# Ledger of designs, part 72: peptides against a protein of PDB entry 4XPM

Target 1, 160 residues: chain A of PDB entry 4XPM
Amino acid sequence: VMLHSKNVKGFLENTLKPYDLHSVDFKTSSLQSSMIITATNGGILSYATSNNDVPKNSINEINSVNNLKMMSLLIKDKWSEDENDTEEQHSNSCYPVEIDSFKTKIYTYEMEDLHTCVAQIPNSDLLLLFIAEGSFPYGLLVIKIERAMRELTDLFGYKL
Target 2, 67 residues: chain B of PDB entry 4XPM
Amino acid sequence: DIKGTIAFDTHGNVIESTGVGSQRIEDIGDLSKVTLDAEGFAQVQGDSLLVHLYKRNDITLAVYTSA

## One batch from the design tools (peptide; made by RFdiffusion4, then SolubleMPNN)

Design b2_p15_4_s3 (from b2_p15_4, 6 letters changed)
Fold by OpenDDE base, seed 2:
Structure b2_p15_4_s3 (fold): chain B 160 residues (1-160), chain C 67 residues (1-67), chain A 15 residues (1-15)
Amino acid sequence: as target 1 above (160 residues)
Amino acid sequence: as target 2 above (67 residues)
Amino acid sequence: KEELKALFDKLLADI
């Protein structure tokens, strides 16, 4: 089954849902944003955000979208640099993972007080990007994005 | 009788923290160096708390209880 | 130990 644009948007919206670890009574906030962007120029192909209280076509909405665009570009640039830096690939901020024999890496980046993580969809020109509040622990964020990546097999190998 | 918990991965990043564990994230550095027994368990005595450790599948769970 | 392992298993199930 091919992932259509609507399906991707719905998928990203679902990733916004918080964790509720009942076993230890730990709950996270919702992700602030979830995006699929191009690895080449950081262009946003699809996104979801938890802040839906902004009126459509308002200045605040435009600013919010522009902020996402800025963050996506910054993170893409950092990702690109790290992909060419062996030392960064061996830091505690890089998680090599394998999904169905496809290798990729998950990177964690602190953006101001926000916690972010990004991963290249295996063999593709696409990145999956999560943006969360600083209270969202990195270890759990990594687990979250890995699990999400496993559900995006239709995008594996996607080339622009 | 749990006072708190910390779960963390092999990179030292937090997976979750609760109770007193949320105030002792800095303990991860030391806890990650603790030698576990053959079954993946250890106990570390803190100031007034006992830390129970269990590690499996690259995840360590630390449970804080009264000493 | 058994209780700790049980809690761990529950945690794994939650994540």
Scores: peptide ipSAE 0.795, ipTM 0.955, DockQ to the pose 0.923
Fold by OpenDDE base, seed 3:
Structure b2_p15_4_s3 (fold): chain B 160 residues (1-160), chain C 67 residues (1-67), chain A 15 residues (1-15)
Amino acid sequence: as target 1 above (160 residues)
Amino acid sequence: as target 2 above (67 residues)
Amino acid sequence: KEELKALFDKLLADI
């Protein structure tokens, strides 16, 4: 099954859903945002946000999109720096993972009061980016993004 | 019976925390160093609470009880 | 121990 642009949007929207670990009575908030961005320029190819109450084409919506653009660029820049830094790749903020024989890394970043994680889609020019509230634990966020990447096999090897 | 829980990964990052566990995130540093038995279990006495540990698949679950 | 393992299994299933 081919993952088209509309399917990608729906996929990202689905990742916004919170965890409900009823076995231990633990529940998270929804993700604030979920994005696929370019690794080269940090450009947003697709995104989803939990704040859908803003009127369409309003100034507030435009401002929120601009904020996402800024965050994506900042995270892309830090990711690029870390990919060229051996020490950062061996920190507790970096998770080397292998998906279907493809190797990639998951990074966690504190962005102001938000918890974020980013990972290069294997062998591609794309990054998957999750933005959550500070109450969303990093360990669970990493698990979430790893599971999500396993569903994006159609994008493995995608080059701009 | 259970006063709280903490689950954490091999990087020391929290997966979940509940009850008294939410107030004892700093315990992860020490709990991560505890030697587990062949089945992946351990018990650690901490102040008035007993911590029950179980680790499998790079995830450690800590359960806090009174005894 | 068995109860702890059972809880762990349930947690894994929730994740």
Scores: peptide ipSAE 0.795, ipTM 0.955, DockQ to the pose 0.945
Fold by OpenDDE base, seed 1:
Structure b2_p15_4_s3 (fold): chain B 160 residues (1-160), chain C 67 residues (1-67), chain A 15 residues (1-15)
Amino acid sequence: as target 1 above (160 residues)
Amino acid sequence: as target 2 above (67 residues)
Amino acid sequence: KEELKALFDKLLADI
């Protein structure tokens, strides 16, 4: 299935769903937000958020969106720095991964009380970004975003 | 009887934790250094609990029991 | 050991 704008939005919404590990009776919260942003400027191309209880066009919604924009920019900046820093790429916060012979990296970042992870969609100008509560363990968050990227093959090689 | 679990990756990051495992996240540092047998198993005495380890595909599962 | 491995397999299946 080819990914169009509406399909991407739906995809991101699906990534919000929590993990429920029945085998060990462990369950996470839903992701707070899931986004595809530009690697160049941190601009949001598409996003989904679990906080849909805010009335549309309200001041609270505007503030929420603005907060996402700010976080996206900050994470993009940190990602850009790390991509130009060999030491950071060898830290325990960086996971080199390969998907169908395409190489990329997953980074984990603490953002205030939130747990975040970001990864460049292979050979593209796009980043996939997950934002979760602090209770969401990083190891599982990394697995989650890796699995998600495997479903975004249509965006591999996407250039702005 | 299982008292708790911790699963963690090769970076020492938690995948999941339950029961007493949730209170022993600091054990990951030591558990990650334990030498496993040829089948990927080990047992470690930790405090008053026994820790059963199994590792495969870069994931380590620690199960805490009383014996 | 078998029980531990079984639990691990179930965990992997859940992930």
Scores: peptide ipSAE 0.795, ipTM 0.956, DockQ to the pose 0.945
Fold by OpenDDE base, seed 4:
Parts: structure tokens; sequence; C-alpha cells
Structure b2_p15_4_s3 (fold): chain B 160 residues (1-160), chain C 67 residues (1-67), chain A 15 residues (1-15)
């Protein structure tokens, strides 16, 4: 079944949900943002945010979107640099993974006090990007984005 | 009784932390170097706490106890 | 050891 724009938005909204590890009594906050962006220019194709208290079409909403655009661009640039840097690909911030015989990498980046992770959707021109609070542990964030990518098979091979 | 936990991956990044484990994230560096037995277990004495280690599928769980 | 393994399994299930 083909993923439509609304389906992608709903998917991203669902990724915002926090972890509740009952076994060890550990809980995370919700993700601050979840996005699909272009690997070429960092353009946002779809996004979801946990802060929905901003009135639509307000100046504050515009500023919020602009902030996401800036973050996505910065992360895309860092990702692009790392993809062309063998040393960075061997750092603890890079997780090579294989999903259904497709190879990709998950990168973790600290953006000020925020924890982020980004991964190229296999064989596509798209990146999946999670932005979380600093309290969200990187190891769990990596697991989260890997699991999420496994549900985006319809976007595998997507070219702009 | 469990005083805290740390779970971490092969990159040394935290998966979860609770109790005293949340205050001992720096232990991951040393814990990651501990030699595990054939079943994936180890015990390490640290300060006044005993650390119980179990690793499987690239995830290590450290459990802090008083004994 | 069994208790630790059990806790680990529960943790994996939660993740």
Amino acid sequence: as target 1 above (160 residues)
Amino acid sequence: as target 2 above (67 residues)
Amino acid sequence: KEELKALFDKLLADI
C-alpha cells in the first residue's frame, strides 16, 4: 500500500510517543520533532511536533517552522559531510544498519541541548530525523529510529 | 535489592538508566571492557555496590546491588 | 543470573 502525505504525517506523529520501560521503571519524554527531509537540500517534506499549543497561521507557528527548517538544514549538512568522511563513519556517533538487505547508517548529533538522530531511508533521497530533549538517551533514540525506518518500506528507493 | 540500572549499546551510548545508575553513566567506559563469561555474565565490585552485567545482542544491562 | 536474564528479557520486550 502506497504511503500518502497524510499517512506519512500520521506515522511521524506516532513516532513522537515516549518510551515507557516498565521493566526498569524508565520513561522518556515525547520526541520534540520528527521529520522526513530531503538529503539534497534539507527541505522538509513532512514533520510532526509535540508542541501543538501554537495557533495555526500565527507568527509563532511560522517561527517554529523556520526553526525546524534551520535545524534540518544544519543536520543535513553535517550528515552530508559525515557521509564523505571515513573517519566519522567509524565514530561512536555512526551506526551502520541493515534493513531487509538494504544498508544505511544512523547518525547521532547533539544540537545545543537537544539530542538528534538522522538516517537515510534506504536507497532514497530522503532522511528520517528525530529531535528529542537532552534527557532522551542516544542509545534508545537509535533503536527508535531504526524501528521506525523498518516501517517505511514504501519509501525505500524514493527519488526526488 | 536493585539500587539502579544502566543499559547501554556497543557504542557506549545509554539506552536507559535508573536509580544509582543514572549517577554512574561514567562507569560505562569501564563496564564495556569487562570480560564476560560464556553465558554473557560478569560481576564487578564498584565502591560499595556490586555491578551485575549481562550482555546479549549488543546490549549490556548493568544492575547495581548492595550485594 | 536467572533473575538478571529475566530482567533483561523484560527490558528487551519493552524496547
Scores: peptide ipSAE 0.795, ipTM 0.955, DockQ to the pose 0.949

Design b2_p15_4_s4 (from b2_p15_4, 5 letters changed)
Fold by OpenDDE base, seed 5:
Structure b2_p15_4_s4 (fold): chain B 160 residues (1-160), chain C 67 residues (1-67), chain A 15 residues (1-15)
Amino acid sequence: as target 1 above (160 residues)
Amino acid sequence: as target 2 above (67 residues)
Amino acid sequence: KEELRELFDKLLEEI
């Protein structure tokens, strides 16, 4: 199975779904956004957002997209810095993970009142980025992005 | 009778919290230091609640009860 | 203990 752009969009949309942990009666909000961006310049290759009520081509929609672009660039820059910073890689905001013998890292970043996490798709030029409300706990957000990453094997090793 | 829960990872980050656990996130610091038995269990008496701990695969679950 | 483990297992399946 090959992951096409349409499939990627659908995948990202599915990642927006909230957790509902019936075992302990805990539930989250939906992710605000889910994105695949380039590690080189933070360009958005694909994205999904939970706010679909904004009319297309409206000022609000444009502002929303521009905000996503800004956040992606900021997070990419922070990620790039951390990838070259040993101390940051050993902080509680960095989770080394291994998926099918590929090593990558998950970083958590506070963006104003939002909780974000980003991870390089293994051996690729791509980053997966989740943006959630501040009520979304980081530990669960990390688990979420790890699980999602495991489903993106078609993008492992993808180079621009 | 469960009064609340906290689940957290080895980084001290919350995975979930419910009930009284949501109001006791600060307990994670102390709970993470508790010595578990060979099966991964422990009990810690709090101020008014008993905390039942279980850890496996780098995830700790704390369950708060009255007894 | 068993109840706690069962709860943990259920949680683990959901995350």
Scores: peptide ipSAE 0.800, ipTM 0.957, DockQ to the pose 0.899
Fold by OpenDDE base, seed 4:
Structure b2_p15_4_s4 (fold): chain B 160 residues (1-160), chain C 67 residues (1-67), chain A 15 residues (1-15)
Amino acid sequence: as target 1 above (160 residues)
Amino acid sequence: as target 2 above (67 residues)
Amino acid sequence: KEELRELFDKLLEEI
């Protein structure tokens, strides 16, 4: 499946859907947020959130967006540090993966009570970022983001 | 009778957990070290539960049963 | 063993 850049927003919204593993009767919550951010400065290019109960242009919405911006920046900073740290790349928080002959890494980061996962879209200046509740297992989150990234081939090689 | 499950990856991170497995996440450390047979199976006797292990494609599934 | 493998396969299909 090829995903065009213009459809990224809808794609991210779909990634919010929870897992329902009927085989073992395991269910997750929805992702809180799903984002495409820049690897350079953590700027948000596109995002989706599950908690859209706040009226548009309300103070609460602004605060929510600001929080999202802060999280994206923090995660980008951590990612940048780890990309320059060989030891961190060998930790259990780093998953080297290969997608269509492109190599990238998936990192898991805990922020407060949230479970996050970030990965550089192959050969691009973009990061895919998932934010979930603490009940969302990291192993499953990694699988989720890997599967999602495989659908973003149109963004492979994207340079700012 | 399955009492619970744990699935985990090679990093020791949980993929899913159910039933008694949800309360035995700490078992992953030991379970990850269990020697599997040629087909990827093993059985480990726990405290009161039997753990059935199967590993393939870097994923290990542990199933807890009473026997 | 087969039951366990079958369960595993079902799980793989869902993740």
Scores: peptide ipSAE 0.799, ipTM 0.957, DockQ to the pose 0.906
Fold by OpenDDE base, seed 3:
Structure b2_p15_4_s4 (fold): chain B 160 residues (1-160), chain C 67 residues (1-67), chain A 15 residues (1-15)
Amino acid sequence: as target 1 above (160 residues)
Amino acid sequence: as target 2 above (67 residues)
Amino acid sequence: KEELRELFDKLLEEI
């Protein structure tokens, strides 16, 4: 089974869904964006954004895409730096995780007023990136991206 | 009678917060240091609230009650 | 304690 581009897009769109924790009556907003980017240069391979009343092919849409490109590059750069920094890998912003015997790390980054987290898809040249509002708690965001990565086994080991 | 909740991970990051818990995120630092019993439970007396703690799978749930 | 554990279990199912 292979993840095709359409399947990846649909997957990312599904990750946008908010949490509604009925047990404790806690709700989040939807993710602003969900992306798969290259670890090499931060290029966006696939992305999903929360639906806004923005017409397609409008200037606002173009600006939004450009903003995502910039954010992707910035986060990729920060991730690259942290992957070469032992101290950063032992901070509270780094979560070592193991998925199906593959090791990877989840990083949380504050980007202006947004909460973000990024993780390398195990043994691949790809990063999964979530962007949320500041009200989205980091602990839950980390759990969300970990659960999501567990569903991307087809991309494990993917090399550019 | 639950007045609020906080759930947090081993890094001290919030998973969820409700009620009075949302206003007491700073309690995580102290709550993370509380010694739990063999079953993963503890109770901490606060000001006018009692905090009930339960930890499993690296997640701690704190429930605030009046008694 | 049982109520707390039950609440925790429900939370785990949702995250």
Scores: peptide ipSAE 0.799, ipTM 0.957, DockQ to the pose 0.906
Fold by OpenDDE base, seed 1:
Structure b2_p15_4_s4 (fold): chain B 160 residues (1-160), chain C 67 residues (1-67), chain A 15 residues (1-15)
Amino acid sequence: as target 1 above (160 residues)
Amino acid sequence: as target 2 above (67 residues)
Amino acid sequence: KEELRELFDKLLEEI
């Protein structure tokens, strides 16, 4: 099954769903946003946000979108720097992972009061980016993005 | 009775925390250094609580109990 | 120990 634009949007929307760990009675908030961005310039190819209560075409909506663009660019830049820094790749903020024989890395970044994580879709020019509240634990956020990445095999090897 | 839990990864990052575990995130540093038995279990005496540890697949679960 | 393992298994199913 090939991923289309609508399918990607729906996929990202589904990633927004919070965790409800009944085994230990632990719950998270929904992700603030979930995005696929370009590794080249941080451009947003697709995104989903939990801020659905903002009126369409309102100033608040515009500001929200602009904020996402800014965050995506900043995170892309940080990611690019880390990919060229051996020490950063060995820090606790970097998780090397392997998916279907493809190797990639998950990075965690603190953005003001938000918890973020980003990962290159294996062998592609694309990044998957999650933005969550500060209460969302990093360890769980990493697991979440890894699980999500495993569902994006259609984008593996995608080049711009 | 369980008083709380902490689950954490090999990087020391929290996966989940509940109850008294939520107030003892700083314990992860010491808990991560505990030697586990061949089956992946350990027990550590805290200040007033007993910590039961189990690790598998790079995830450690700590359960806090009174005894 | 078994109870702890069972709890862990349940947790793994949810994350």
Scores: peptide ipSAE 0.800, ipTM 0.957, DockQ to the pose 0.906

Design b2_p15_5_s1 (from b2_p15_5, 8 letters changed)
Fold by OpenDDE base, seed 4:
Structure b2_p15_5_s1 (fold): chain B 160 residues (1-160), chain C 67 residues (1-67), chain A 15 residues (1-15)
Amino acid sequence: as target 1 above (160 residues)
Amino acid sequence: as target 2 above (67 residues)
Amino acid sequence: KDELAALFDALLKDI
């Protein structure tokens, strides 16, 4: 199935949904943001954010988008550095994973009070990025992004 | 009887925490070093609470009880 | 032990 831009947007919106672990009475908040960005420049190709009381096309929304752009660039830079740092790849913040014979890594990063995780879509020039509140545990965030990447096979090998 | 839970991965990162477990995240460091039996179970007595451990598929679940 | 394993299985299902 061909993954079009609208489909990607919808996919990212669905990733915003919170976890509700009924078995242990644990529930998370929704993700604050979910994005696909370029690994080269940190440019946002697609994104979704949780609903806020911000009118569309308002100055506040523009500022919010600009904030996402800034965060994506910062995280991309950190990711790039870590990809060239053997020690960072062996830290507890790096999860090597294999999806359908493709290898990639998931990194967790603390961004101010936010919990983030980022992963290169296998063999592609794209990164998947989740931004959550500080209450969202990293271990669960990693599981979430891994599961999400498994649904993005159409983007495997995508080159800009 | 359960006072709380902590689930964590092999990196020591939290998957979930509830009850008293939410206040004992620092226990993960020690709990991750506990030797499990052949079936993946262990028990650790700590202060006033007993911690029941079960690990499978790189996930450890810790359950806190009074006894 | 059985109860703990059962809870674990339930947790895995929720994740």
Scores: peptide ipSAE 0.786, ipTM 0.955, DockQ to the pose 0.951
Fold by OpenDDE base, seed 2:
Structure b2_p15_5_s1 (fold): chain B 160 residues (1-160), chain C 67 residues (1-67), chain A 15 residues (1-15)
Amino acid sequence: as target 1 above (160 residues)
Amino acid sequence: as target 2 above (67 residues)
Amino acid sequence: KDELAALFDALLKDI
């Protein structure tokens, strides 16, 4: 089954929604951005952002998109390095996970004042990337991206 | 009578924090080393607060109370 | 203990 572009965009938009842990009276902010990028070049295939109040084709929009492109490239590079580093794969910033018998890893990266996490969609050339404010705790961010990946089975095994 | 909470994973990363727990994130290092009973519970005295611990499914919940 | 476990279960449901 092929996941259409509009479906992917809608999926990413839904991931932006914050957590409300009312049982303990804890709430998060919305994700700043959610993206699917290529593992090879860090190119953005689809993305969603919580700040949609920027006029289209404005300088501010262009700068925002360029910033996302830069972050995606940087995170892709870090991810690529860590995939070839045994020590990094055993650090507290790496979470091995298994989804429907497919193994992948979730990495957390501090990007200036932002909290990010990235994971390879199982057996694919694609990465799922979440960018959040520094107030979004890493443990919860990891849980969030794991749950999200479980809904992307249509992209498992996707090759460019 | 809960003064705050901290939930954290096996990597020591925070899942959530509230109340006084938000000011005691540094406690995770020590709390992660506490020996739990057969049911996954423990109590640790810290300062003037009592910390109630419960761990299941690789998640630890710490609840801070006065007693 | 029961109250703590109940709170934990509630937290898991929220996550």
Scores: peptide ipSAE 0.785, ipTM 0.955, DockQ to the pose 0.944
Fold by OpenDDE base, seed 1:
Structure b2_p15_5_s1 (fold): chain B 160 residues (1-160), chain C 67 residues (1-67), chain A 15 residues (1-15)
Amino acid sequence: as target 1 above (160 residues)
Amino acid sequence: as target 2 above (67 residues)
Amino acid sequence: KDELAALFDALLKDI
């Protein structure tokens, strides 16, 4: 089944759901945002946000979208730099992973008071980006994005 | 009688923390260096708390108890 | 040890 734009949007919305680790009585907040962006210029192809209290097409929504655009661009730039930096790729902020024989990397970035995580969808021109509150632990955020990428096999190898 | 927990990965990043574990994130540095037995277990005596360690699949779980 | 392993398994299941 091919992922269409609507399906991708719904998928991203589902990634917003918090973790509830009943075994240890630990629960996270919802992700603030979940996005698929281009690795080339940081353009947003699809996104979801947990902030649903702003009316559509309102000035507040526009501002929030603009903020997402800014964040995506900044993170893309940092990602691009790190992909060309051997030292950064060996830092504790970089997780090399393999999904179905495809290799990719997960990066964690602190953005002001937010915790972010970004990963190139294997062999594609696309990045998956999670933005969470600072209370969302990085180790769990990495696990979350890895699990999410495993569900995006239809986008593996996608070229713009 | 669990007083708290910390789970962390091989990068030292937190996966979860609860109870007193949430106040002892700095322990990860030392806990990551503890030698585990063949089954992946260890115990470390701390300041009035005993830390029970178990590691598998690149995840370490630390459980804090009074004894 | 068994209890700790059980808790770990439960945690993995939750993740």
Scores: peptide ipSAE 0.786, ipTM 0.955, DockQ to the pose 0.962
Fold by OpenDDE base, seed 3:
Structure b2_p15_5_s1 (fold): chain B 160 residues (1-160), chain C 67 residues (1-67), chain A 15 residues (1-15)
Amino acid sequence: as target 1 above (160 residues)
Amino acid sequence: as target 2 above (67 residues)
Amino acid sequence: KDELAALFDALLKDI
């Protein structure tokens, strides 16, 4: 089944849902944002936010989108730098993972008071980006994005 | 009786924390160095709490109890 | 030990 734009949007919306670990009585907040961006320019191809109570076409909505654009660009730049830095790739902020036969890396970045996680969709020109509150633990965020990427096989190998 | 929990990965990053575990995130550094038995278990006495460790598939669960 | 392992398994299912 091919992932169309609408399906991707819905997928990202679903990633916003919080974890509720009943076994240990631990619950997270929802993700603030979930995005698919280009690895080349940091352009947003699709996104979802938990704060959708803002009126459409309002100035506040425009500002929020602009903020996402800025964050995506900054994270893309940091990701690009780290992809060319051997030391950064061996830090505890980098998780090499293998999905099927494809290798990729998951990076965690502190952005002000937010916890972010970004990963290149295997063999593609796309990045998956999660933005969460500081209370969202990085270890769980990494697990979350890994699981999400495993469901994006249709985007593996996507080239711009 | 469980007083709290911490779960963490091989990078030392938290997966979850509850109860007293949420106040003892700094313990991860030491807990990650504990030698586990063949079944992946260990116990560490720290302060007034006993820490029960279990590790499998790159995830460590620490459970804090009163001895 | 058995209870700890059981809790671990339950945690894995929740993740």
Scores: peptide ipSAE 0.785, ipTM 0.955, DockQ to the pose 0.925

